# Ledger of designs, part 194: peptides against a protein of PDB entry 6NYY

Target 1, 212 residues: chain A of PDB entry 6NYY
Amino acid sequence: KHFEQAIERVIGGLEKKTQVLQPEEKKTVAYHEAGHAVAGWYLEHADPLLKVSIIPRGKGLGYAQYLPKEQYLYTKEQLLDRMCMTLGGRVSEEIFFGRITTGAQDDLRKVTQSAYAQIVQFGMNEKVGQISFDLPRQGDMVLEKPYSEATARLIDDEVRILINDAYKRTVALLTEKKADVEKVALLLLEKEVLDKNDMVELLGPRPFAEKS
Target 2, 212 residues: chain A of PDB entry 6NYY as posed
Amino acid sequence: KHFEQAIERVIGGLEKKTQVLQPEEKKTVAYHQAGHAVAGWYLEHADPLLKVSIIPRGKGLGYAQYLPKEQYLYTKEQLLDRMCMTLGGRVSEEIFFGRITTGAQDDLRKVTQSAYAQIVQFGMNEKVGQISFDLPRQGDMVLEKPYSEATARLIDDEVRILINDAYKRTVALLTEKKADVEKVALLLLEKEVLDKNDMVELLGPRPFAEKS

## One batch from the design tools (peptide; made by RFdiffusion4, then SolubleMPNN)

Design b2_p29_5_s2
Fold by OpenDDE base, seed 2:
Structure b2_p29_5_s2 (fold): chain B 212 residues (1-212), chain A 29 residues (1-29)
Amino acid sequence: as target 1 above (212 residues)
Amino acid sequence: SAFDELAKELEEEEERRREEELERREAEE
């Protein structure tokens, strides 16, 4: 209990009891977080979800808590499923509301960053090749890219392809699991916080063995 | 950053696609 609360404080920040979400905002956040939760549940290589919350913490309107894995090495498949899980909120908003809110922008930025890292830093793209370049840090003078303009265009194209593939995969999954997303969202609106046991009760046991 | 620019372009492209889908639905009604 105390350790979980400490992790929650570090990852999610302190609950601001003073921020009351409007009913429509609360609904949007619930479906957004449900999208993340369901995507993570049904993606084999996604990190299992520990907690889902629509309670505003710090600057966020909601959060998903993952099992802390001290994993420094990821496979391409793991990175893809993590991208899909990150897109889950955005895709849920699209499926249920036909619109995307500003809350999904930070998730798209994270996905974009991950895609660039895979192609440019990790050499995980066959067309670009086994290259590893440091991405410019925020505020560093964009030092001359160590690759040609033609290579830069190729990188951008392959990043878009990777993101679009992850997006399509997430759309297919959450469309298939639309009823499960709705169940999770509705329960979030009631409880505001869900744990792993709530997810098991709603969706059944996660179909993948916990990587011990 | 290069990834922030691409994220913005992707957001704008998705917004355009949605506007086009809305216009198509309104034209079919």
Scores: peptide ipSAE 0.016, ipTM 0.392, DockQ to the pose 0.019; fails the geometry check
Fold by OpenDDE base, seed 3:
Structure b2_p29_5_s2 (fold): chain B 212 residues (1-212), chain A 29 residues (1-29)
Amino acid sequence: as target 1 above (212 residues)
Amino acid sequence: SAFDELAKELEEEEERRREEELERREAEE
């Protein structure tokens, strides 16, 4: 109990019991978190959620706990599925409400950062080539880019393509699994917190073998 | 940052696309 609570504090932050979500906000968060949860469930290379919650923690209105993987090396496929899982909240909001919240915007920023890192730092794009440049840190005045303006445009174009591919993949998945997103969202509204067992009861066993 | 600007641009593009799709459906109805 104490160890699990300590892990929850490290991963999910401190629960701010003082933030009461309005019923409509609570509904939006439930569908957002359900989108992440379902995407993570059905994407092989995504980290599955251990816990899904609509209880506000720290700066977020909800949280998802991932299996801690001490993995330092990621494949392109793993990074793509992680991008799709990150887009799951946004796509769920679009499917169910036809609108995007600020939470979905923050997830798009994370996806954009991941896409740039893949192309610029990891050389994972065939058109741009095997390059590795340091991305400017927030607040660093990058006076000179280490590449030409033509290369910069190519990078930006390939970033857009990568994000759009991840987005389309997520839309296809969550549209197919729309009923599962609804089930998870409705149960979140009732229980506020779901674990792996709740997900198995709702969706069946995860279709991928646990990496042992 | 460059990626924050791109993320914003992509969001605005997706919003416009949804509005256009909604308008198209309303015109077919």
Scores: peptide ipSAE 0.016, ipTM 0.440, DockQ to the pose 0.019
Fold by OpenDDE base, seed 4:
Structure b2_p29_5_s2 (fold): chain B 212 residues (1-212), chain A 29 residues (1-29)
Amino acid sequence: as target 1 above (212 residues)
Amino acid sequence: SAFDELAKELEEEEERRREEELERREAEE
């Protein structure tokens, strides 16, 4: 229920200020980043984190370096696992604290944008069909939608379905791996920065063969 | 490993970007 309402708020442009948990909880950031890290570790088609940090850099309260995959083409499975990894921070906060930060809202925006891109730009939805529209950039007044209002509603519905599926997958994964999320979070609180070797020591080798 | 090489390349790129951003800030003062 709360997640569906959050999606509706993002889709509808209603920035309801979710209760801003004070960004200053180093603990919340550690569990948030641990959620991303563990999701990326156990999702085959996600880009695992090379570096996990809770040290604030610029405007961010934490940063995660992802394995750069120079991929020009993404499969639907890759995009789904990337969505799940992006939801990992939010889901971790929900599992451990029963509350979400503004960081979790920003991740939901990214997931929503990805879902729209899959459906509208890439034509990756059977119900919407083979459509490809340029998504308006943030701040462009979309004067004219290139599709009907009925199509817009269908797109919104299919976006919700896709995000909900990614969310459920992430919840299932991080619930199963809850102890691993906690291990990563606790080590982040001690070291502030984790590398791949730290992740291997905590979680074991990544269960997917590194594509050489 | 290809991962360790890529991790190094990314660290070097981030360090270079930070140095360039610092140099830009120093040049604007």
Scores: peptide ipSAE 0.009, ipTM 0.344, DockQ to the pose 0.022; fails the geometry check
Fold by OpenDDE base, seed 1:
Structure b2_p29_5_s2 (fold): chain B 212 residues (1-212), chain A 29 residues (1-29)
Amino acid sequence: as target 1 above (212 residues)
Amino acid sequence: SAFDELAKELEEEEERRREEELERREAEE
């Protein structure tokens, strides 16, 4: 229920501005980052975090206005696992604290943007079809949507389905790996920064072959 | 694309994480 309402708020543009995490939230941040780290570790097509840190970064993540120079081709499976990794922090907060912080809203926005891109731009949804529309960039005049209102509603519905599927997958994974999330979070609280070796010591070798 | 932006934000976050670690290791030596 709360997650569905959160998706509706993101889709509706009602999301409040992200607040900067406070030092008093260090514990929440540790479990949040541990959620991302563990999800990335156990999802084959996710990019694992090579470094996990709870040290506040002073500069807000500058909205990267620039397209990545390297357009990596991603499969639908890769996109799903990346969505799950992105949801890992939010899901960890829910599992351990029964509440979600404002920091987890940014992750939900990112996941929502990814879902729209998959459906509208990449044609990765069977119901919407193999269509590709340019998504309006942030700051572009709301150009008339190149699709009907009925198609817009269908897109919104399929976006919700995709996000819910990724969320359920992440909940299942981090519930199974709850003890691992806790181990990572506790070590983060001690060391503030973890590397790949720390993760191997805690969780064992990553169960997937390193792509050379 | 929104995905490319997300992927880039994640990659830039990882790169910044790696750079901060390198700087921290260099400062501890």
Scores: peptide ipSAE 0.015, ipTM 0.419, DockQ to the pose 0.021

Design b2_p29_5_s3
Fold by OpenDDE base, seed 4:
Structure b2_p29_5_s3 (fold): chain B 212 residues (1-212), chain A 29 residues (1-29)
Amino acid sequence: as target 1 above (212 residues)
Amino acid sequence: SAFDKLAEEREKEEKEERERELELKRELE
């Protein structure tokens, strides 16, 4: 209990009970969070949400609680599924509302960072090759890119391809699971907070063995 | 450049992550 609360505080910030979401905003957040939750549920290598909430915390309109996995090594497949889960909120908004909100800005940033890291740091792209460049650390005047402008363009192109692939995968998944996203969103609107048991009740057991 | 923006974003994320880890450690102690 104390550990879970600590994680909640660290990840979600303090609940600002004073922020009343407008009904339409609350609805948008519910479907956004439902998108993350459902994507995490049905992607094998994604970390499923332990807690889904539409209660405003800190600067966010909603929050998702993850178990801190002490995982130091990620496969390309794991990183892709994590990207898809991160895109789940935006994709859900698109599927249900036909509009995008500013709420996914941080998600897009995370996805972009992950894509660049895969290509530039982890050498996971065949076209770019086995390169590993440290992104500039704070205070390092990156005077010169460690790669040519041609390589920079290639990196940018491959990043876009990777993000688009993750996006398309997420669209396909959440379109297939649209009814599940709706169920989660509606229950979020009712309960404001869902746990793993709520997800099991709605969606059935997660189709992947819990990696201990 | 996209690289510069990424560097800035990553620095911000790493800082936020470190702050979160420190906060978690403090709450567990």
Scores: peptide ipSAE 0.017, ipTM 0.466, DockQ to the pose 0.052
Fold by OpenDDE base, seed 3:
Structure b2_p29_5_s3 (fold): chain B 212 residues (1-212), chain A 29 residues (1-29)
Amino acid sequence: as target 1 above (212 residues)
Amino acid sequence: SAFDKLAEEREKEEKEERERELELKRELE
């Protein structure tokens, strides 16, 4: 059973690799991934992409590989830059195509989860205060919220503010770096896969000292 | 740098994984 499931996962992973993107879809994915890559490059506290690919793997139309950081503690600034990098794909699509696609759904979910965690679990919001509540797990019927409806509304409002701030920061960055996003996207369309060396050749060395 | 070593190790693992996937494809053909 476990061996068959492993084979099915490998086969299912292989079948998903056979998804041929249409030329317009491939272009959209290239600019989406370029947005992530450039945002990660120019945000100090973001984890830069080691590899950028527009080759479909598994559930995603593209994939980004990050350095595994064994980091257990994050600052508010680090979490913000990570949110901005996660929004980079969506923002790139808006800048270049003037439209939004469903490709950012997982990114928006991740950003939303991070924003709620910062406010509700980590107490990082001054208006909500130093609170820490467990977020409902997927499928848990949260019958009773540990806070009032007024607090719930405040949390929802502050989550939206935080996401919008991250979005605006990402728009500002990728608008400034629009030419760099274009360079990365065009090279992705040619090579399909970029590494750190390709990024250095296109953009120059990352403007932040490598954390030793 | 520790970063370059980790990148090289990951590139090696990915290459090995690609080779395994290619071998598996060849065996399924």
Scores: peptide ipSAE 0.007, ipTM 0.317, DockQ to the pose 0.019
Fold by OpenDDE base, seed 2:
Structure b2_p29_5_s3 (fold): chain B 212 residues (1-212), chain A 29 residues (1-29)
Amino acid sequence: as target 1 above (212 residues)
Amino acid sequence: SAFDKLAEEREKEEKEERERELELKRELE
């Protein structure tokens, strides 16, 4: 209890009781968060959510609480599933509403950063090759990019491909699990906060063994 | 460039993540 509360305070911030979401906004957030939750539930290498909330905290309209895994090493598969989970909110909005909201801006940023890092820092792209270069630090004069303009274009193309692949994977998953996303979203609209037990009750036990 | 924005955003996120980890560690302690 204390650990979960501590994580909640750190990750979610203080609940702003004063921010009342409009009903339509609340619905959008619920389906968005449900998308994250369900994606995380059914992706083997994604970190499962401990808590899902549509209660506005800090600057966000909703939050997902991840298990803080002190994991410093990620496989390409793990990074992909994490990207898919991060896209889960946006994909859910697309599936259920056929519209794109600004709610996924931070998620898209995170996905873009992850994709870029995989290609240019971790050498995880075959076309770009096993290259690793440090991102310029803030305030360092962006000295000459260590790669040609042609390589820059290749990187941009491969980043886009990776993101699109993750997006398509997420669309496929959440389309298959559409009923589960709806169940989670509806329960979120009622309870505003879901825990792991709520998810188990709705979806059954997570199909993957908890990584010890 | 998109690269510069990504670098800035990443540094910001890494900083925020580190701050969150430190806060979490303090609260667990």
Scores: peptide ipSAE 0.016, ipTM 0.437, DockQ to the pose 0.048; fails the geometry check
Fold by OpenDDE base, seed 5:
Structure b2_p29_5_s3 (fold): chain B 212 residues (1-212), chain A 29 residues (1-29)
Amino acid sequence: as target 1 above (212 residues)
Amino acid sequence: SAFDKLAEEREKEEKEERERELELKRELE
């Protein structure tokens, strides 16, 4: 209990009852969080949400808690599914509202970071090759790039391709599961907080074995 | 450049991770 509360505070900040979301904003957040939740539920290598909330916390309009997995090694497939889950909020907003909000800014940042890391740190892109560049540490002057401007352009192009592929995969998934996203969003609007049991009741058991 | 963006992003992640570790330590004490 205390450890879970500590994790909740670290990840979500203190619930400040002080931010009253407007009804339309609350609806947007509910569908955004439902997109993350459903994507995490139906992607095998994504970490499903333990808790889904639309209660504003200090750093966001909603929050999602993941099982802390002590996983040090990720496959390309695992990283893709994690990217798709991270895009789930933005994709849900697009599917249901036909508009984009600033709520996905941090998600887009995380996806961008993951895509760059896959290409320039993990060597997971065939066009760029099996390269790994050490990123400068905080305070190190980036004097020279370890690659040409042509390589920099190639990296940028391949990052966009990877993100777009993850986006398309997420659109396909959440379009197929559109009714499930709506069920989760509507229940979020009612309860404001959902747990794993609520998700099982709405969606059925997760179609993947719990990786212990 | 991609490299500059990655550097900035890594610095942010390291800062956020340190803040989380400090907060976790305070909650466990």
Scores: peptide ipSAE 0.014, ipTM 0.416, DockQ to the pose 0.050

Design b2_p29_5_s4
Fold by OpenDDE base, seed 2:
Structure b2_p29_5_s4 (fold): chain B 212 residues (1-212), chain A 29 residues (1-29)
Amino acid sequence: as target 1 above (212 residues)
Amino acid sequence: SAFDKLAKERAEEEEKEREEALEEKLEEE
């Protein structure tokens, strides 16, 4: 009783009114989440999907749970595949609807942050060089950039290149796998929640060994 | 360090994913 009421309060607090997605919004979310799911499935260094949902939670219109990796070090290849997976939703919307929605705003932010981090924190760009600077925190008046305005422009250009490369890679992948994205999206519209087994049934076994 | 930032960001993401997964299990029960 008290535990159930606490669960109901946590659930009821998490039961923010399930904004009943309009059918067209639900469709958009399903294809968006399917884009993430399929990109994660076919990218070696992406985190494999454990669960995908189109049930609105909190402020999100969908949810995707990935295999937690207890790794704090990432290769450039790993970061690229993660960027591609993160772009998967936006790219799916473009492929299927020929339009972009606001649904990928958080994904674009994550991709942008990752790209900047790779270039200015991790020194992963040859043109910028092996430098490491702290990214300004949101709201910190960057009074002094640790680099010149010429370097700032170079960083911005190389960030755009990196994001565009990740985007093109994702477009190529999800275009090749378009039928798989559609299968996942259609099943999401039916079940609202998919697990790893549903993905295996739809797509076959993930083509990469689970990194232990 | 960049490492400490990555470690923190990853830990926060994993915590969030665990919380969301727990919330989901509670909604399915």
Scores: peptide ipSAE 0.014, ipTM 0.414, DockQ to the pose 0.025
Fold by OpenDDE base, seed 3:
Structure b2_p29_5_s4 (fold): chain B 212 residues (1-212), chain A 29 residues (1-29)
Amino acid sequence: as target 1 above (212 residues)
Amino acid sequence: SAFDKLAKERAEEEEKEREEALEEKLEEE
Protein backbone atom coordinates (compact mmCIF):
# COMPACT_ATOMS: atom_id res chain seq x y z
CA LYS B 1 0.00 0.00 0.00
CA HIS B 2 2.41 2.78 1.07
CA PHE B 3 4.95 1.87 -1.63
CA GLU B 4 2.26 1.80 -4.35
CA GLN B 5 0.95 5.17 -3.16
CA ALA B 6 4.51 6.51 -3.21
CA ILE B 7 4.98 5.24 -6.79
CA GLU B 8 1.60 6.71 -7.81
CA ARG B 9 2.56 10.04 -6.23
CA VAL B 10 5.94 10.01 -7.98
CA ILE B 11 4.59 8.83 -11.36
CA GLY B 12 1.13 10.39 -11.32
CA GLY B 13 1.83 13.62 -9.48
CA LEU B 14 -0.95 16.05 -8.70
CA GLU B 15 -3.03 16.91 -11.77
CA LYS B 16 -1.86 20.40 -12.64
CA LYS B 17 -5.11 21.90 -13.98
CA THR B 18 -2.94 24.92 -14.90
CA GLN B 19 -0.97 23.30 -17.76
CA VAL B 20 -2.93 23.88 -20.95
CA LEU B 21 -1.34 21.72 -23.64
CA GLN B 22 -1.24 23.24 -27.10
CA PRO B 23 -3.36 21.25 -29.61
CA GLU B 24 -0.23 19.82 -31.28
CA GLU B 25 1.29 18.88 -27.91
CA LYS B 26 -2.01 17.28 -26.84
CA LYS B 27 -1.98 15.25 -30.07
CA THR B 28 1.64 14.16 -29.47
CA VAL B 29 0.81 13.11 -25.89
CA ALA B 30 -2.29 11.20 -27.04
CA TYR B 31 -0.28 9.14 -29.54
CA HIS B 32 2.55 8.68 -27.00
CA GLU B 33 0.18 7.34 -24.32
CA ALA B 34 -1.70 5.26 -26.92
CA GLY B 35 1.66 3.64 -27.80
CA HIS B 36 2.21 2.64 -24.16
CA ALA B 37 -1.39 1.43 -23.84
CA VAL B 38 -1.38 -0.73 -26.99
CA ALA B 39 2.07 -2.17 -26.26
CA GLY B 40 0.90 -3.10 -22.75
CA TRP B 41 -2.28 -4.65 -24.19
CA TYR B 42 -0.54 -6.98 -26.67
CA LEU B 43 2.55 -7.94 -24.61
CA GLU B 44 1.89 -11.05 -22.50
CA HIS B 45 4.24 -10.15 -19.67
CA ALA B 46 3.41 -6.44 -19.56
CA ASP B 47 1.42 -5.13 -16.63
CA PRO B 48 -2.27 -4.78 -17.53
CA LEU B 49 -3.50 -1.26 -18.22
CA LEU B 50 -5.78 0.32 -15.62
CA LYS B 51 -5.97 3.89 -16.90
CA VAL B 52 -4.58 6.08 -19.69
CA SER B 53 -4.71 9.86 -19.46
CA ILE B 54 -3.53 12.86 -21.48
CA ILE B 55 -4.31 15.23 -18.61
CA PRO B 56 -1.00 16.76 -17.45
CA ARG B 57 0.10 15.48 -14.04
CA GLY B 58 2.94 16.93 -12.02
CA LYS B 59 5.92 17.04 -14.41
CA GLY B 60 4.38 14.64 -16.97
CA LEU B 61 2.24 15.59 -19.97
CA GLY B 62 0.27 12.34 -19.72
CA TYR B 63 0.37 9.01 -17.92
CA ALA B 64 -0.53 5.37 -18.18
CA GLN B 65 -1.36 3.47 -14.99
CA TYR B 66 -0.82 -0.26 -14.87
CA LEU B 67 -1.68 -2.81 -12.23
CA PRO B 68 1.61 -3.52 -10.47
CA LYS B 69 2.11 -7.24 -10.08
CA GLU B 70 3.34 -8.06 -6.59
CA GLN B 71 6.16 -9.99 -8.22
CA TYR B 72 9.58 -10.30 -6.62
CA LEU B 73 11.11 -12.52 -9.33
CA TYR B 74 11.17 -11.46 -12.99
CA THR B 75 12.16 -13.57 -15.98
CA LYS B 76 14.23 -12.16 -18.84
CA GLU B 77 11.10 -12.34 -21.04
CA GLN B 78 9.05 -10.37 -18.50
CA LEU B 79 11.73 -7.68 -18.27
CA LEU B 80 11.87 -7.47 -22.09
CA ASP B 81 8.09 -6.98 -22.40
CA ARG B 82 8.22 -4.29 -19.69
CA MET B 83 11.01 -2.56 -21.65
CA CYS B 84 8.91 -2.76 -24.84
CA MET B 85 5.88 -1.26 -23.08
CA THR B 86 8.10 1.56 -21.75
CA LEU B 87 9.36 2.23 -25.31
CA GLY B 88 5.77 2.24 -26.69
CA GLY B 89 5.36 6.02 -26.41
CA ARG B 90 8.61 6.82 -28.26
CA VAL B 91 7.88 4.25 -30.96
CA SER B 92 4.35 5.60 -31.48
CA GLU B 93 5.74 9.13 -31.97
CA GLU B 94 8.21 7.80 -34.56
CA ILE B 95 5.53 5.81 -36.45
CA PHE B 96 2.95 8.63 -36.59
CA PHE B 97 5.05 11.82 -36.67
CA GLY B 98 8.43 10.69 -38.06
CA ARG B 99 10.03 12.70 -35.24
CA ILE B 100 11.13 12.07 -31.70
CA THR B 101 10.35 14.42 -28.80
CA THR B 102 11.91 15.00 -25.39
CA GLY B 103 8.78 13.40 -23.82
CA ALA B 104 10.39 9.96 -23.89
CA GLN B 105 13.49 10.98 -21.87
CA ASP B 106 12.22 9.39 -18.65
CA ASP B 107 11.18 6.25 -20.54
CA LEU B 108 14.64 5.95 -22.11
CA ARG B 109 16.21 6.38 -18.67
CA LYS B 110 14.01 3.60 -17.23
CA VAL B 111 14.81 1.29 -20.16
CA THR B 112 18.55 2.01 -19.82
CA GLN B 113 18.45 1.30 -16.08
CA SER B 114 16.54 -1.95 -16.64
CA ALA B 115 18.95 -3.11 -19.36
CA TYR B 116 21.99 -2.31 -17.22
CA ALA B 117 20.50 -4.11 -14.20
CA GLN B 118 19.73 -7.23 -16.28
CA ILE B 119 23.35 -7.46 -17.43
CA VAL B 120 25.41 -6.42 -14.39
CA GLN B 121 23.09 -7.14 -11.46
CA PHE B 122 21.08 -10.18 -12.58
CA GLY B 123 23.69 -11.92 -14.78
CA MET B 124 21.14 -12.34 -17.61
CA ASN B 125 23.67 -11.91 -20.45
CA GLU B 126 25.66 -14.89 -21.75
CA LYS B 127 28.60 -12.80 -23.06
CA VAL B 128 29.09 -10.84 -19.85
CA GLY B 129 28.39 -13.98 -17.81
CA GLN B 130 27.02 -14.77 -14.37
CA ILE B 131 28.12 -11.53 -12.71
CA SER B 132 26.34 -9.47 -10.08
CA PHE B 133 27.63 -6.03 -9.15
CA ASP B 134 25.92 -3.38 -7.12
CA LEU B 135 24.70 -0.60 -9.37
CA PRO B 136 26.46 2.70 -8.69
CA ARG B 137 24.30 4.74 -6.37
CA GLN B 138 23.39 8.16 -7.69
CA GLY B 139 26.22 10.42 -6.47
CA ASP B 140 28.69 7.70 -5.54
CA MET B 141 31.77 8.34 -7.61
CA VAL B 142 32.58 4.72 -8.17
CA LEU B 143 36.31 5.44 -8.25
CA GLU B 144 37.07 1.80 -8.97
CA LYS B 145 34.90 -0.27 -11.26
CA PRO B 146 34.71 -3.85 -9.92
CA TYR B 147 35.51 -5.03 -13.49
CA SER B 148 38.09 -4.35 -16.20
CA GLU B 149 37.73 -1.64 -18.88
CA ALA B 150 37.30 -4.44 -21.41
CA THR B 151 34.36 -5.77 -19.37
CA ALA B 152 32.98 -2.20 -19.08
CA ARG B 153 32.99 -1.85 -22.89
CA LEU B 154 31.36 -5.26 -23.25
CA ILE B 155 28.63 -4.26 -20.77
CA ASP B 156 27.98 -0.98 -22.64
CA ASP B 157 27.74 -2.85 -25.95
CA GLU B 158 25.39 -5.53 -24.56
CA VAL B 159 23.18 -2.85 -22.89
CA ARG B 160 22.87 -1.13 -26.27
CA ILE B 161 22.05 -4.44 -28.00
CA LEU B 162 19.34 -5.25 -25.42
CA ILE B 163 17.72 -1.79 -25.76
CA ASN B 164 17.86 -2.00 -29.56
CA ASP B 165 16.24 -5.46 -29.48
CA ALA B 166 13.44 -4.14 -27.25
CA TYR B 167 13.05 -1.13 -29.57
CA LYS B 168 12.82 -3.32 -32.71
CA ARG B 169 10.29 -5.60 -31.00
CA THR B 170 8.18 -2.55 -30.07
CA VAL B 171 8.42 -1.11 -33.62
CA ALA B 172 7.27 -4.43 -35.08
CA LEU B 173 4.34 -4.69 -32.63
CA LEU B 174 3.08 -1.10 -32.94
CA THR B 175 3.50 -1.16 -36.74
CA GLU B 176 1.30 -4.28 -36.87
CA LYS B 177 -1.15 -2.64 -34.42
CA LYS B 178 -0.92 0.87 -35.99
CA ALA B 179 -4.69 1.13 -36.49
CA ASP B 180 -5.27 0.21 -32.83
CA VAL B 181 -2.80 2.90 -31.67
CA GLU B 182 -4.69 5.45 -33.80
CA LYS B 183 -8.08 4.36 -32.37
CA VAL B 184 -6.79 4.74 -28.81
CA ALA B 185 -5.14 8.10 -29.57
CA LEU B 186 -8.30 9.51 -31.19
CA LEU B 187 -10.47 8.37 -28.29
CA LEU B 188 -7.95 9.88 -25.83
CA LEU B 189 -8.26 13.21 -27.66
CA GLU B 190 -12.04 13.00 -27.17
CA LYS B 191 -12.34 11.59 -23.62
CA GLU B 192 -8.91 12.61 -22.21
CA VAL B 193 -9.06 9.54 -19.92
CA LEU B 194 -9.54 5.88 -20.83
CA ASP B 195 -10.01 2.83 -18.62
CA LYS B 196 -9.78 -0.93 -19.21
CA ASN B 197 -13.41 -1.05 -20.46
CA ASP B 198 -12.74 1.61 -23.11
CA MET B 199 -9.75 -0.48 -24.25
CA VAL B 200 -11.90 -3.65 -24.46
CA GLU B 201 -14.52 -1.79 -26.51
CA LEU B 202 -11.85 -0.47 -28.92
CA LEU B 203 -9.50 -3.46 -29.20
CA GLY B 204 -11.54 -6.41 -27.94
CA PRO B 205 -10.59 -8.52 -24.94
CA ARG B 206 -6.89 -8.68 -24.10
CA PRO B 207 -5.50 -11.74 -25.95
CA PHE B 208 -3.97 -13.19 -22.77
CA ALA B 209 -5.98 -15.09 -20.22
CA GLU B 210 -6.28 -13.01 -17.09
CA LYS B 211 -4.43 -14.88 -14.41
CA SER B 212 -7.21 -15.58 -11.92
CA SER A 1 -12.40 -12.19 -12.04
CA ALA A 2 -10.19 -11.52 -9.01
CA PHE A 3 -8.32 -9.16 -11.35
CA ASP A 4 -11.45 -7.18 -12.29
CA LYS A 5 -12.29 -6.89 -8.61
CA LEU A 6 -8.79 -5.63 -7.76
CA ALA A 7 -8.82 -3.26 -10.74
CA LYS A 8 -12.22 -1.90 -9.71
CA GLU A 9 -11.21 -1.55 -6.06
CA ARG A 10 -8.06 0.29 -7.13
CA ALA A 11 -9.96 2.55 -9.54
CA GLU A 12 -12.43 3.38 -6.76
CA GLU A 13 -9.55 4.07 -4.33
CA GLU A 14 -7.85 6.33 -6.91
CA GLU A 15 -11.11 8.17 -7.63
CA LYS A 16 -11.62 8.67 -3.90
CA GLU A 17 -8.02 9.89 -3.45
CA ARG A 18 -8.60 12.32 -6.33
CA GLU A 19 -11.83 13.59 -4.84
CA GLU A 20 -10.06 14.05 -1.50
CA ALA A 21 -7.10 15.81 -3.19
CA LEU A 22 -9.52 18.02 -5.14
CA GLU A 23 -11.42 18.84 -1.95
CA GLU A 24 -8.14 19.68 -0.18
CA LYS A 25 -7.19 22.00 -3.07
CA LEU A 26 -10.61 23.64 -3.05
CA GLU A 27 -10.29 24.17 0.71
CA GLU A 28 -6.83 25.75 0.26
CA GLU A 29 -8.17 28.25 -2.36
Scores: peptide ipSAE 0.007, ipTM 0.341, DockQ to the pose 0.021; fails the geometry check
Fold by OpenDDE base, seed 4:
Structure b2_p29_5_s4 (fold): chain B 212 residues (1-212), chain A 29 residues (1-29)
Amino acid sequence: as target 1 above (212 residues)
Amino acid sequence: SAFDKLAKERAEEEEKEREEALEEKLEEE
């Protein structure tokens, strides 16, 4: 009598661990996303958010849908405002909670990449000059930097200056607009999803002419 | 937002982990 051990294939149901955000995490996300939304609203050259959500999708704690600017050309001012918008989440957390979360890591990476690209790829820095070098891609052996170690240090310093300038600009803006950030965050906690109309109702019309 | 990118990277990692788990399940069938 061969006891066929029924290997119960515990099909471990991939329970979509809908990571239910803890109330404090949900609050942090709401203020983070409100910081991005308000920065994008009041920065002329930023891409305003079309949709802001604190509903976790997959492992994500929230999402913001930006208007894809089909722009092939960016000015230095446009890139700065985009950097400021990207810093808006972290700056909001600092203003409201006095703490920094890991939720800003990818924003900092994006800002760092943008700053580096402006200086090294686009020649947008007067001290570094009109140079253009390809950024090492992930997995590219960082072979010979096409510039000296002195130039590398100069680039790193100018990247830090540019990020700090964007950070200070974002702090100034979101401090001035602190009440608006709070309104957006509170409404996010209630509705979980905001659109452009919700933003107009809270903040009024965006102070910049829609580029028709 | 960084949150969107963390969300996207985590979603891509989860999708990759799901694809790898699906591939492992298909190799065990």
Scores: peptide ipSAE 0.018, ipTM 0.462, DockQ to the pose 0.090; fails the geometry check
Fold by OpenDDE base, seed 1:
Structure b2_p29_5_s4 (fold): chain B 212 residues (1-212), chain A 29 residues (1-29)
Amino acid sequence: as target 1 above (212 residues)
Amino acid sequence: SAFDKLAKERAEEEEKEREEALEEKLEEE
């Protein structure tokens, strides 16, 4: 329920406010960033964080990372693990605080964009089939969808399924690794910034061979 | 977030490395 409502709000385009982090907000951010960090660490096909920071950077959270064109080379498994890493913050907040914050809005947007790209651009969904359409860019008046309304509904349903699968996978992982998320969060509250060495010290070596 | 920037920078670096590796493979064929 709460997660579905969060997805719907992200699709609906809510506005951003910039503020100085209060201690309670700082704690929330630390667990959020720890969720990303730990998910990235323990997901084989996720890119581990080289740096984790709870220091607010003044430019608005507005990176709609378009999936780089080069993401066409990613497998469905790689994209799933990246989605899980992106959900790691939100899932950590849920595990530790049982609440949704606005901090996950950009993550949910990215996950939603990735899910749509997988289904409509990459043809990675068996029910939708081997279709490839350009995703509407921000500001493109998509006058006509290149697919039927029935296909649009199917796409929306399969996007929700994919996001929910990634969410469940992330919940399972971060629940198993809950103690590691807490270690990272506590150290973030102390140091404000962690590097790869801090992560190795806390979690041990990443369980996947570094691709040389 | 700082996370998003770093993830972007890394994705752009890995992209560049993959493009370079793909170009290198295509030049070797």
Scores: peptide ipSAE 0.014, ipTM 0.403, DockQ to the pose 0.026

